# Peptides against a protein of PDB entry 4JHK: the designs that were tried, part 45

Target 1, 212 residues: chain A of PDB entry 4JHK
Amino acid sequence: EDYKIQSFDLETQKLLKTALKDPGSVDLEKVSSVIVDQSLKDQVFSREAGRICYTIVQAEAKQTNGSVFRRNLLNRLQQEFKAREETRKRSTQEWVCLVSFICNIFDYLKVNNMPMVALVHPVYDCLFRLAQSDALKNEEEVDCLVLQLHRIGDQLEKMNVQLMDELFNLLRDGFLLQEDLSSMGRLLLLEILEFRAGGWKLSDTAQKYYYS

## One batch from the design tools (peptide; aimed at target 1 L119 P122)

Design b2_p21_8_s2 (made by RFdiffusion4, then SolubleMPNN; from b2_p21_8, 12 letters changed)
Fold by OpenDDE base, seed 5:
Structure b2_p21_8_s2 (fold): chain B 212 residues (1-212), chain A 21 residues (1-21)
Amino acid sequence: as target 1 above (212 residues)
Amino acid sequence: SLAERLREESERAFEEWSKSS
């Protein structure tokens, strides 16, 4: 498999490639740190990061039956999550990268072929934060919210339908009542409301309306 | 509130996972 790691320097690329093949021969704490750092800078990379993380986790499990990488990864995620409000205050871009990364880890890292239960509440917490009035007025945050719900909304709902109902109550209120939404923000909220109502699927008619 | 409970549960979830992994 090839992985999109050209944004790293050559030394780091070598480190990552080795981790993917022979995780026992590298410092997996350093590997996890590098991946998280880059994911916090580049939202596009966060999706690839999830795939990379999954591969490393599987490789380590097969090689040593260990979970050092996953432990370090989740410890770093915990640190970033705890600081999420400060991150949002400092940089909207870093905040949406953090949310995107947590959601992508939820999407790719499975426990017994199931979504990681430990990440359910953290993911919902992030999405609820994005659904607050002060966040909905920011198109970048709305874009992030809608993107994550497109990617993992159906999985999240299966884990906790009550929280999903509460989240979408906020989104409906935002769509209907909030006055300082951008036109695009309002459009995105309407689309995601329709998306869930359609069973987390987009009809051909809706796709033409929203994305063409 | 729901938001407060989610924050508390989220923090606890990460801590529990870190300890058990």
Scores: peptide ipSAE 0.295, ipTM 0.865, DockQ to the pose 0.860
OpenDDE base, seeds 1, 2, 3, 4: peptide ipSAE 0.285, 0.294, 0.291, 0.077; ipTM 0.862, 0.862, 0.863, 0.639; seed 1 fails the geometry check

Design b2_p21_8_s3 (made by RFdiffusion4, then SolubleMPNN; from b2_p21_8, 13 letters changed)
Fold by OpenDDE base, seed 1:
Structure b2_p21_8_s3 (fold): chain B 212 residues (1-212), chain A 21 residues (1-21)
Amino acid sequence: as target 1 above (212 residues)
Amino acid sequence: SLRERLRKESEEAFAAWNAAS
């Protein structure tokens, strides 16, 4: 299988490749740290990181019946989550990367083929932060919010429909009432409202309208 | 508030999971 790890130096690429196949032979704390660090810098990689993490978790479970990587990964996620407001203050780009990464881990890293319950509230917390007025005026944050809801909204709703209702109340209010939304931001909010109303699906025609 | 509850429950969820893993 191919993984998009060309952004790393050759030594780190080797480390990651080894972790994917023989996790017991590498420092899995270092591996988790490298993955998280890169995910905070590159949103494209943050998506790939979910798949990589899943593979490493499965490989370690099969090889040693261990969970060292998962534990280190989640510990780092917890640290970054706790510092999320400081991260947002420092860099919107890093903030949306963090949200993207957490959502991607939720999407890919499942326990017994089920979403990790422990990540449900953290994910919602991030999405609610993106739904605040000061965030909705920033297209980069709106893009992130809408992207994550497209990817995992249906799963999140299944985990807690009440929180999803509350979130979409904020999005509806933003769409209808917030004055400093960009035209694109308002369009994206309308699209995601329509997306959920349609059972987390869009027609091909609607897809072209909003994203072409 | 809802956000405050989410924050607290999120932090607790992480802690509980890490303790159990």
Scores: peptide ipSAE 0.330, ipTM 0.864, DockQ to the pose 0.889
OpenDDE base, seeds 2, 3, 4, 5: peptide ipSAE 0.326, 0.324, 0.327, 0.325; ipTM 0.861, 0.860, 0.862, 0.861

Design b2_p21_8_s4 (made by RFdiffusion4, then SolubleMPNN; from b2_p21_8, 14 letters changed)
Fold by OpenDDE base, seed 5:
Structure b2_p21_8_s4 (fold): chain B 212 residues (1-212), chain A 21 residues (1-21)
Amino acid sequence: as target 1 above (212 residues)
Amino acid sequence: SLAERLRQESEKAFEQWNKET
C-alpha cells in the first residue's frame, strides 16, 4: 500500500516507511514528532497522517504488542491541544491543521472498529471552538469545521448526540444571526445544517448547489 | 459553562487515551 509522504526528505521517507513495516527498528518518538509537525503544516497530509498512524499502531501491536508510538503520539497531541488557543492566535493555518489532525486520528484510530471514547470530548472541544463567533467569521476556520463534520460528524453524533445538538445550535445561530460571515462561510454553514438534517448525506441537487 | 466543561473533560480525556487498546 502506498502512502503519500513525498513532502518529506528522503531520509524521513525511509524512516516512515520503516516505521510502517518494522516499527521496532526505529525511534517511534521521532516518527510521531515528524508526523505531527508535518500535519500542523499541511492539512492535506493530516488526512494521510491518520492512516499512517493507524498502520504504525497496528504494526507495532502485531510486532511487539507494544504501544510506544501511540503513547508518543498522544503525548505530542496533548501538548499541542493544551496550547491550542495560543496556536490559534499565532496561526489560523496551524490551528485548523491541528483540528484536522485530531479529527483524522479520531477517524482512523479505532478500537474494535469503534471510535476512541477518549477523543470524543477533545474533538468536540475543537469543533465548538470553531463554532464560536470569532472563528465563524474566518472562512478558513469554517472550511475546517465543515470538512470535519462531513468526515466524522455521523460518528461523533453516535458518541454524543447531545453535544452535536448543542454544536449545531451554535452553527444555526451563526448562520442566521452573525453578520460578518463571508458569503462562502454562510453557504457552508447552511450546507452542513442540511447535511446533518439529511442524515449526514446530501441530495444530488444539494450536492451540485454547494459543490458545483 | 458547556465550553468550560468540555475543555476540562478534554484535558482529562487525553490522559485516558493510552488505556484504550
Scores: peptide ipSAE 0.275, ipTM 0.852, DockQ to the pose 0.658
OpenDDE base, seeds 1, 2, 3, 4: peptide ipSAE 0.265, 0.267, 0.269, 0.271; ipTM 0.848, 0.848, 0.848, 0.849

## One batch from the design tools (peptide; aimed at target 1 L74 M116 A118 P122)

Design b2_p22_3 (made by RFdiffusion4)
Pose (drawn by RFdiffusion4):
Structure b2_p22_3 (pose): chain A 212 residues (1-212), chain P 22 residues (1-22)
Amino acid sequence: as target 1 above (212 residues)
Amino acid sequence: SVYEELSEVSAADWEYYQEKEL
């Protein structure tokens, strides 16, 4: 029900609500463009845009059996994904938004009730980037890393275990060896090591130790 | 490294599998 589009221009809110009911009546290319645009600019929307994207994708399949919106959205995201390093240099905030949005799409937009394999390697590409020492020194990026691992970490490991294993080696390495990793960065990494070792769940005791 | 190798194919894999899924 709540797609979290309050950050949008009033005119665009109407455009988006219209696309949910009558996709054929609207420019789905423009619709996908305004969603990707805003997703890079607003944190709350980046971690929630997947709901509205899914609703529109299903609406088009139902109404016209088409997947034009899905296509425009994926191709636009692929372009942002390809330019990820440049975007990271320009704004850490935009970069973490891009990762959150790509990961939200991986979570919501399914293909025959299965995850899009097209996004498996790109998501790992993003999380490996966050696990690097130049990214871990920024609590903003560590926060982004652990948000995706909490949300889709389990699904990702099923698609590819080898990558998740090597990724968590970088997490242990940064935890033990890196010195400019902050206190908060240490708490976040330790919690995610326990989280994964516990089968992608938070124990009652860890809940008490880590979180208010 | 694992990341460098993965980064070389990530965009290509996306395009390839996207066309299969759509």

Design b2_p22_4 (made by RFdiffusion4)
Pose (drawn by RFdiffusion4):
Structure b2_p22_4 (pose): chain A 212 residues (1-212), chain P 22 residues (1-22)
Amino acid sequence: as target 1 above (212 residues)
Amino acid sequence: SHTPISDEELDELIEEDLAAAE
């Protein structure tokens, strides 16, 4: 019900609500463009855009059996994904928004009730980037890293365990060895190590230790 | 060590998923 589009221009809110019901009546290329655009600019939308994207993808399949919107969305995201390092230099905020959005799409948009394998390596590419020492010194990026691991970390490991294992080695390494990792960064990494070791669930006691 | 995905491989995988979604 709530796609979290309050950040949008009033005209665009109408465009988006229209695409949900009658995709054939709207420019799906323009629609996908305004969604990707906004997703890089607003944090709340970046972590929730997957709902509205899925609703539109399903609406098109139902109405016209088409997947034009899905296509435009994936190709536009691929382009942003390819330019990820440049975007990170320009704005950490945009970068973490891109990662949150890509991971939200991996979570919501399914293909025959299965995850899109096309996004497995790109998501690991993003999380490995966050696990690097130059990224871990920024609590903003560590926050982004652990948000994705909480949400889709389990699904990702099923698709590829070798990558998740090597990724968590970098987490342990940064935890023990890195000195400019902050107190909050340390709390976040420790919680995610326990989270994964516990089968991607938060124990009652960890809930008490880490969170208010 | 980890290596990011290539553009060609990513294109192919996206096309395969799109074909499967149809």

Design b2_p22_4_s2 (made by RFdiffusion4, then SolubleMPNN; from b2_p22_4, 6 letters changed)
Fold by OpenDDE base, seed 3:
Structure b2_p22_4_s2 (fold): chain B 212 residues (1-212), chain A 22 residues (1-22)
Amino acid sequence: as target 1 above (212 residues)
Amino acid sequence: MFVPISDEELDELIEKDLKAFE
């Protein structure tokens, strides 16, 4: 299987490739750090990072029955999550990368084909933060919010429908009541409201309207 | 509004999930 790791230097690429095939022969703490660091800088990489992380977890479990990588990964995620407000203050770009990464880990890093329960609340907390009025006025944050809900909204709702209802109450209020939304931001909120209302699916008409 | 879980609760959940891999 091919992984998109061309953004790393050759030495790091070799490290990652080795981790994927022979995790016992590399420093898995270092590997986890490299993946997290890059994911916090590149939102596009975060999707691939989730898949890579899952593969390394499985490879280590099969090879050594170890859990070094997943422990380090989850610890790092927890640290970044705890510092999310400072990250947002420092850089909106880094903040949306963090949210994207956490959501993608939720999407890919499953246990017995089920999402990790430990990630449910952190994901919701991130999405709720993006749904606050001070975030909704920033189109970059709205883009992130809507993107994640498109990717994992259906899975996340299955984990906790009550929180999803609360989240979408905020989104409806933002769409209807908040005055300083951009035109695109308002359009994206409407789209995601319709997306959930349609069972986390878009009709052909809606797809054409919002993504033409 | 929602209330985020405590750090302690998150740690416990993480530990439980990690055990599920074993």
Scores: peptide ipSAE 0.037, ipTM 0.639, DockQ to the pose 0.900
OpenDDE base, seeds 1, 2, 4, 5: peptide ipSAE 0.032, 0.026, 0.027, 0.034; ipTM 0.608, 0.591, 0.654, 0.629

Design b2_p22_4_s3 (made by RFdiffusion4, then SolubleMPNN; from b2_p22_4, 11 letters changed)
Fold by OpenDDE base, seed 5:
Structure b2_p22_4_s3 (fold): chain B 212 residues (1-212), chain A 22 residues (1-22)
Amino acid sequence: as target 1 above (212 residues)
Amino acid sequence: MFVPISEEELEELIQRDLELSK
């Protein structure tokens, strides 16, 4: 498979390529750190990062039955998650990249074909933060929120329907009651409300938009 | 509105998942 790693320098690209094929021959802590760092800066890569991480995890499991990469990845992710409020205040772009990355990891890194339980609350916490009034007024944050719910909302709901209900109560209230939403933000909230109500099923047009 | 868990609890869950995936 081809991976989008052009944003890295040549040396790092080689490191990543080696990790994908022969994870035992590289410093997997360094690899995880590099992936997280880039995911916090590049939203496009943040999406790709989940796939890359999955491949490395599988490769390491097959090669050594190890989980060094995943452990380091999740430890770093936990650190970034704990600092999420500071990140948001410093840079909205980095914040939405962080959320996107966490959601992508949730989407791709499975345990026995199920999402990792450890990531459920962090993901919900991020989405709840995006659903607060001060975030809903920012179209960039609304874009992120709606995008993640389109991608992993159905999976998250299966993990905790009560939290999903609470989240969507906030989104509904935001849509109906918040005055300083952008026109596009309001449309996006309406769309995601209808999306869940429709059983998390996308139209052909929406499918192309969110997954192409 | 957050539903946070402690760092220790999160770490325990992470370790549990790691063990299950071996």
Scores: peptide ipSAE 0.139, ipTM 0.722, DockQ to the pose 0.779
OpenDDE base, seeds 1, 2, 3, 4: peptide ipSAE 0.124, 0.138, 0.134, 0.112; ipTM 0.714, 0.720, 0.718, 0.701

Design b2_p22_4_s4 (made by RFdiffusion4, then SolubleMPNN; from b2_p22_4, 11 letters changed)
Fold by OpenDDE base, seed 3:
Structure b2_p22_4_s4 (fold): chain B 212 residues (1-212), chain A 22 residues (1-22)
Amino acid sequence: as target 1 above (212 residues)
Amino acid sequence: MFVPVSEEELEELIEKDLELSK
């Protein structure tokens, strides 16, 4: 299987490749740190990062029945989540990268092919934060919110439909009542409202855009 | 709202996820 890690230097690429094949031979804390750091810089990488993380978790479990990588990864995510308001204050870009990464870990880091219950509330908390009025006025945050809901909305709803209903109440209110939305932001909110109403189904072209 | 859990609590949640997946 091919992994998109060309953005890293050659030494780090070697480290990641080794972690994927022989996780017991590398410092898995360092590996997790490298992946998280890059994911917090590059929102596009977060999708691939999720897949990489899942593979490393599976490889370590198979090799040693260990969970060092998963433990370090999730603890780092918890640290970043705890500091999310400070991150948002410092940099909108870093904040949306954090949300993207958490959502992608939710999407890929399955346990026995099921989403981790432990990640449900953190994901919803991030999305609820993006659905607040002060965030909805920022097009970058709206972009992030809508992208994540396209990618994992159906899965999240299955985990907790009540929270999804509450979230979309906020989005409907934002679309209808908030005055300082950008034109594109308003269009994106309308699109995601219609997307859920349509059963979370995308056209073939839209699927390629959001899931490739 | 979610609050980050200790490493031990996280492992317990993971074990719970494993049970729910069976």
Scores: peptide ipSAE 0.193, ipTM 0.801, DockQ to the pose 0.232
OpenDDE base, seeds 1, 2, 4, 5: peptide ipSAE 0.109, 0.125, 0.148, 0.129; ipTM 0.725, 0.739, 0.762, 0.730

Design b2_p22_5 (made by RFdiffusion4)
Pose (drawn by RFdiffusion4):
Structure b2_p22_5 (pose): chain A 212 residues (1-212), chain P 22 residues (1-22)
Amino acid sequence: as target 1 above (212 residues)
Amino acid sequence: SRLEELAEKSEEDFEEFMEELD
């Protein structure tokens, strides 16, 4: 019900609500473009855009059996994904929004009730980037890292365990060895190590220790 | 590096997935 599009221009809200019901009536290329655009600019929307993208993808399949929107969206995201390092230099905020959005798409947009394998390596590419020492010194990026691991970390490991293992080695390494990792960064990494070791769930006691 | 390998695999898997959709 709530696609979280309050950040949008009033005209665009109409365009988006229209695409949900009658995709064939709207420019799906323009629609995908305004969604990707906004997703890089607004944090709340980046972690929620998957809902509205899925609803539109399903609406097109139902109405016209087409997947043009899905296609434009994936190709536009691939372009942003390819330019990830440049975007990170320009704005940490935009970068973490890109990662949140890509991961939200991996969570919501399924292919025959299965995850899109096309996004497995790109998502790991993003999370490995966050696990690097130059990224871990920024609580903003650590926050982004652990948000994705909480949300789709379990699904990702099923698709590829070797990568999740090597990724968590970098997490332990940064935890023990890095000195400019902050107190909050330490709390966040410790919680995610316990989270994963517990089978991607938060124990009652960890809930009490880490969170208000 | 790991990031270079993942970047290469990301492009391959994406192109293959887009071809399957065609």

Design b2_p22_5_s2 (made by RFdiffusion4, then SolubleMPNN; from b2_p22_5, 10 letters changed)
Fold by OpenDDE base, seed 1:
Structure b2_p22_5_s2 (fold): chain B 212 residues (1-212), chain A 22 residues (1-22)
Amino acid sequence: as target 1 above (212 residues)
Amino acid sequence: SMLEELRKQSEKEFEEFMKSEE
């Protein structure tokens, strides 16, 4: 498979490619650090990172029955998660990248085709933070929130419908009551409300309306 | 509040998970 790693220098690209095929021959801690660092800078890469991480995890398991990469990856993720408020304060861009990365890890890094239960609450915590009034006024954060819900909302709901109901109560209230939403932000909230109401599906008509 | 508990529980569960991975 082809992975989008062109943003890295050639040496790092080689490192990543080797990790994908022969993880036992590289420093997997370094690999995990590189992936996390880039994911915190590039939200688009964060989705690719999830796929890359899954592949490396599978490759290491098959090759050595090891889990060094996953442990290092999740350890770094934990550190970033713990510092999420500081990150948000420092950089909205890094914050939404962090959320995107966590959500994509949740999406791709499954165990026995099941989401990691330990990531459910952390993901919800991030989404709830994005659903607060101080975040909803920022279009970048709203965009991130809606994007993640489009990607993993149905999975999250299956894990905990009560939290999803609470989250969408906040989104509904934001849509109806918050005065300082941007036009696009309000549109995105309406769309995601309809998206869930429609069983996490978007009709062709709605798609054209919201994304034309 | 529910949100406060979620924040606490999220960090706790993440930490516990990491311990189990050691």
Scores: peptide ipSAE 0.280, ipTM 0.878, DockQ to the pose 0.663
OpenDDE base, seeds 2, 3, 4, 5: peptide ipSAE 0.271, 0.275, 0.274, 0.271; ipTM 0.874, 0.874, 0.875, 0.873

Design b2_p22_5_s3 (made by RFdiffusion4, then SolubleMPNN; from b2_p22_5, 9 letters changed)
Fold by OpenDDE base, seed 2:
Structure b2_p22_5_s3 (fold): chain B 212 residues (1-212), chain A 22 residues (1-22)
Amino acid sequence: as target 1 above (212 residues)
Amino acid sequence: SLAEELKKKSEEDFKKFMESEE
């Protein structure tokens, strides 16, 4: 299986490749740090990062029945999450990368083939933050919000339908009532409202757009 | 508020998870 790690230097690529196959032979704390650092800078990579992380977790579990990587990963994630408001103030780009990363970890890093319960509230917290009026006026944040909901909305709803209802109440209100939405932002909100209303089902075209 | 409650629950859930991994 190939992973999109071309953005890293050759040495780091080697490290990651080794971690994917033989996690016991590398410093998994370092590996986790590298992945998180890149995910906080590149939203596209954050999607791949989820898959990479899952593979490493599975490999370590199989090899040593250990969870060192996951522990380090989540520790770093927790730290970044705690600082999320400061991150948002500092850089919208970093903020949406953080949200994207958390959502993708939720998407891929399953425990016993189930989403990590511990990530449900953090994910919703991030999405609710993106659904606030001050965030909805920023197209970059709206893009992030809608993208995540397209990718993991159905899974999140299964974990807590009440929170999803509340979230979409905010989105509906934003769509209908907020005056300073961009045209694209408004269109995106409408689209995601319709997407959920349709049972989170993607057309073939939409699927390619969001998951290619 | 719901937002505040989510923040609190999020922090708690992370904490609990990390403690369980130690």
Scores: peptide ipSAE 0.540, ipTM 0.936, DockQ to the pose 0.750
OpenDDE base, seeds 1, 3, 4, 5: peptide ipSAE 0.534, 0.525, 0.529, 0.538; ipTM 0.935, 0.933, 0.934, 0.936

Design b2_p22_5_s4 (made by RFdiffusion4, then SolubleMPNN; from b2_p22_5, 11 letters changed)
Fold by OpenDDE base, seed 4:
Structure b2_p22_5_s4 (fold): chain B 212 residues (1-212), chain A 22 residues (1-22)
Amino acid sequence: as target 1 above (212 residues)
Amino acid sequence: SMLDKLREQSEKDFAEFMQKEE
């Protein structure tokens, strides 16, 4: 398989490639740290990171029936999650990358072919934070929120429909009542409201209307 | 608030997971 790791230096690329094939021969804490660090800076890589992480987890499970990488990964996620408000204050870009990464891990990193239950509330927490008034006024945060809901909303709802209902109540209120939304932000909120209402599906016509 | 509840539950979920993985 081809993995998009060209953004790393050659030494790190070698490390990652080795981790993908022979995870027992590398420092998996270092590998996890490198992946998280890059995911916090590059949202494009953040998407790929989920796939990479899943592959490493599967490789380690097959090789040693171990879960060292997953443990280190989740430990780092826990640390970043705890610091999420400080991250947001420091850099909106890093904050949305963090949210994207957590959502991508939820999407790709399955345990026994099931979503990691431990990530459900953290994901909802991040999305609820993005749904607050101070975040909805920032188009970059709205973009992130809507993107994640498009990617994992259906899965997340299956885990907890009550939280999803509460989240979308906030989004509806933001759409209708918040005055300092950008025009695009308002359109994105409307689109995602309709997306869920349509069973997490969007017609080609609607897609063109909102994104073209 | 809902956000506070989610934060608390998230922290518990992470902690529980980490304990299980030890």
Scores: peptide ipSAE 0.643, ipTM 0.950, DockQ to the pose 0.766
OpenDDE base, seeds 1, 2, 3, 5: peptide ipSAE 0.642, 0.642, 0.634, 0.640; ipTM 0.950, 0.950, 0.949, 0.950

Design b2_p22_6 (made by RFdiffusion4)
Pose (drawn by RFdiffusion4):
Structure b2_p22_6 (pose): chain A 212 residues (1-212), chain P 22 residues (1-22)
Amino acid sequence: as target 1 above (212 residues)
Amino acid sequence: MTFEADEEEVSELIEEDLEKAE
């Protein structure tokens, strides 16, 4: 029900609500463009855009059996994904938004009730980048890292365990060895190590220790 | 350690997923 599009221009809100009901009536290329554009600019939308993207993808399949919107969206995201390092230099805020959005799409947009394998390596590419020492020194990026691990970390490991294992080695390494990792960064990494070791769930006691 | 996704493979897999979604 709530796709979280309050950040949008009033005209665009109409465009988006229209695409949900009658995709054939709207320019799905321009629709996907305004969604990706806004997703890089607004944090709340980046972690929620998957809902509206899925609703539109299903609406097109139902109405016209087409997947043009899905296509434009994936290709535009692939372009942003390819330019990820440049975007990170320009704005940490945009980069963490890109990662949140890509991961939200991996969570919501399924292919025959299965995850899109096309996004497995790109998501690991993003999370490995967050696990690097130059990224871990920024609580903003550590926050982004652990948000994705909480949300799709379990699904990702099923698709590829080797990568999740090597990724969590970097987490342990940064935890023990890195000195400019902050107190909050340490709390966030410790919680995610316990989270994963517990089978991707938060224990009652960890809930009490880490969170208000 | 770092990891990089193969962009050509990702493009191909997107096409394959799209075919499956139809």

Design b2_p22_6_s1 (made by RFdiffusion4, then SolubleMPNN; from b2_p22_6 with E4K S11A E12R E19K A21F)
Fold by OpenDDE base, seed 2:
Structure b2_p22_6_s1 (fold): chain B 212 residues (1-212), chain A 22 residues (1-22)
Amino acid sequence: as target 1 above (212 residues)
Amino acid sequence: MTFKADEEEVARLIEEDLKKFE
C-alpha cells in the first residue's frame, strides 16, 4: 500500500514506513507522536493518519500481538481532546485539524469492522462544538463540520441517532436563524442538511469533492 | 483483535472530561 507521507522529511518517512512494515523495530511512541503532531498541522494528513494508524495497529498486533502504538495514540488523542477548547482559542486551524484527526481515527481505526465506541462521544462533542453559533460564523469551522459529516455522518448516526438529530437541529437553526453566517457557510449547511435528508448519499460530483 | 480494555479506559477518561465542560 502507498501512504501519503511526502510532507515528512526523508528520515521520518523511513521511520513511518518501517512502522508500517516492522513496528517492533521502531519506537512506536515516537511514531504516534509524529503522526499526531503532523495531523494537528495538516488537515489533509489528518485524513490519511487514520489509515496509517489502522495499518500500524494491525501490523503490531500481527507481529507481536502488542498494542503499544494504539495505547500511545489513544493517550495522545485523549490529551488533545481534553485541551480542545484551549486549542480552539489558540488556533482555529489546529482545532479543525484535531477534529479531522479524531474523526478519521473513528473512521479507520475499527474493531471487528465497527467503530470504536469510545470515540463516539468525543466525535459528537467536537461536532456539537462546531455547530455552536460562535463556530458557525467561522467558515473554516463550518468547512470542517460539513466535511466530517460527509465522511462519517452515516456511521455516527448508526452509533447514536439521537445525538445526530440534536446536532442537525442546531445546524437547521443555524441555517435558518443565524445572521452572521458567510455565504459559503450557509450553502454548506444547506447542503449537509439535504445530504442527511437524502440518506447520506453522495453524487459523483460530491464524491470527487470530498474524497479527492 | 480487540480494543476493549483501551476503549473502556479511554471512554472513562473522555466522559470525565466531558463533565468538566458541561
Scores: peptide ipSAE 0.029, ipTM 0.618, DockQ to the pose 0.080
OpenDDE base, seeds 1, 3, 4, 5: peptide ipSAE 0.025, 0.026, 0.025, 0.032; ipTM 0.579, 0.582, 0.582, 0.632; seed 5 fails the geometry check

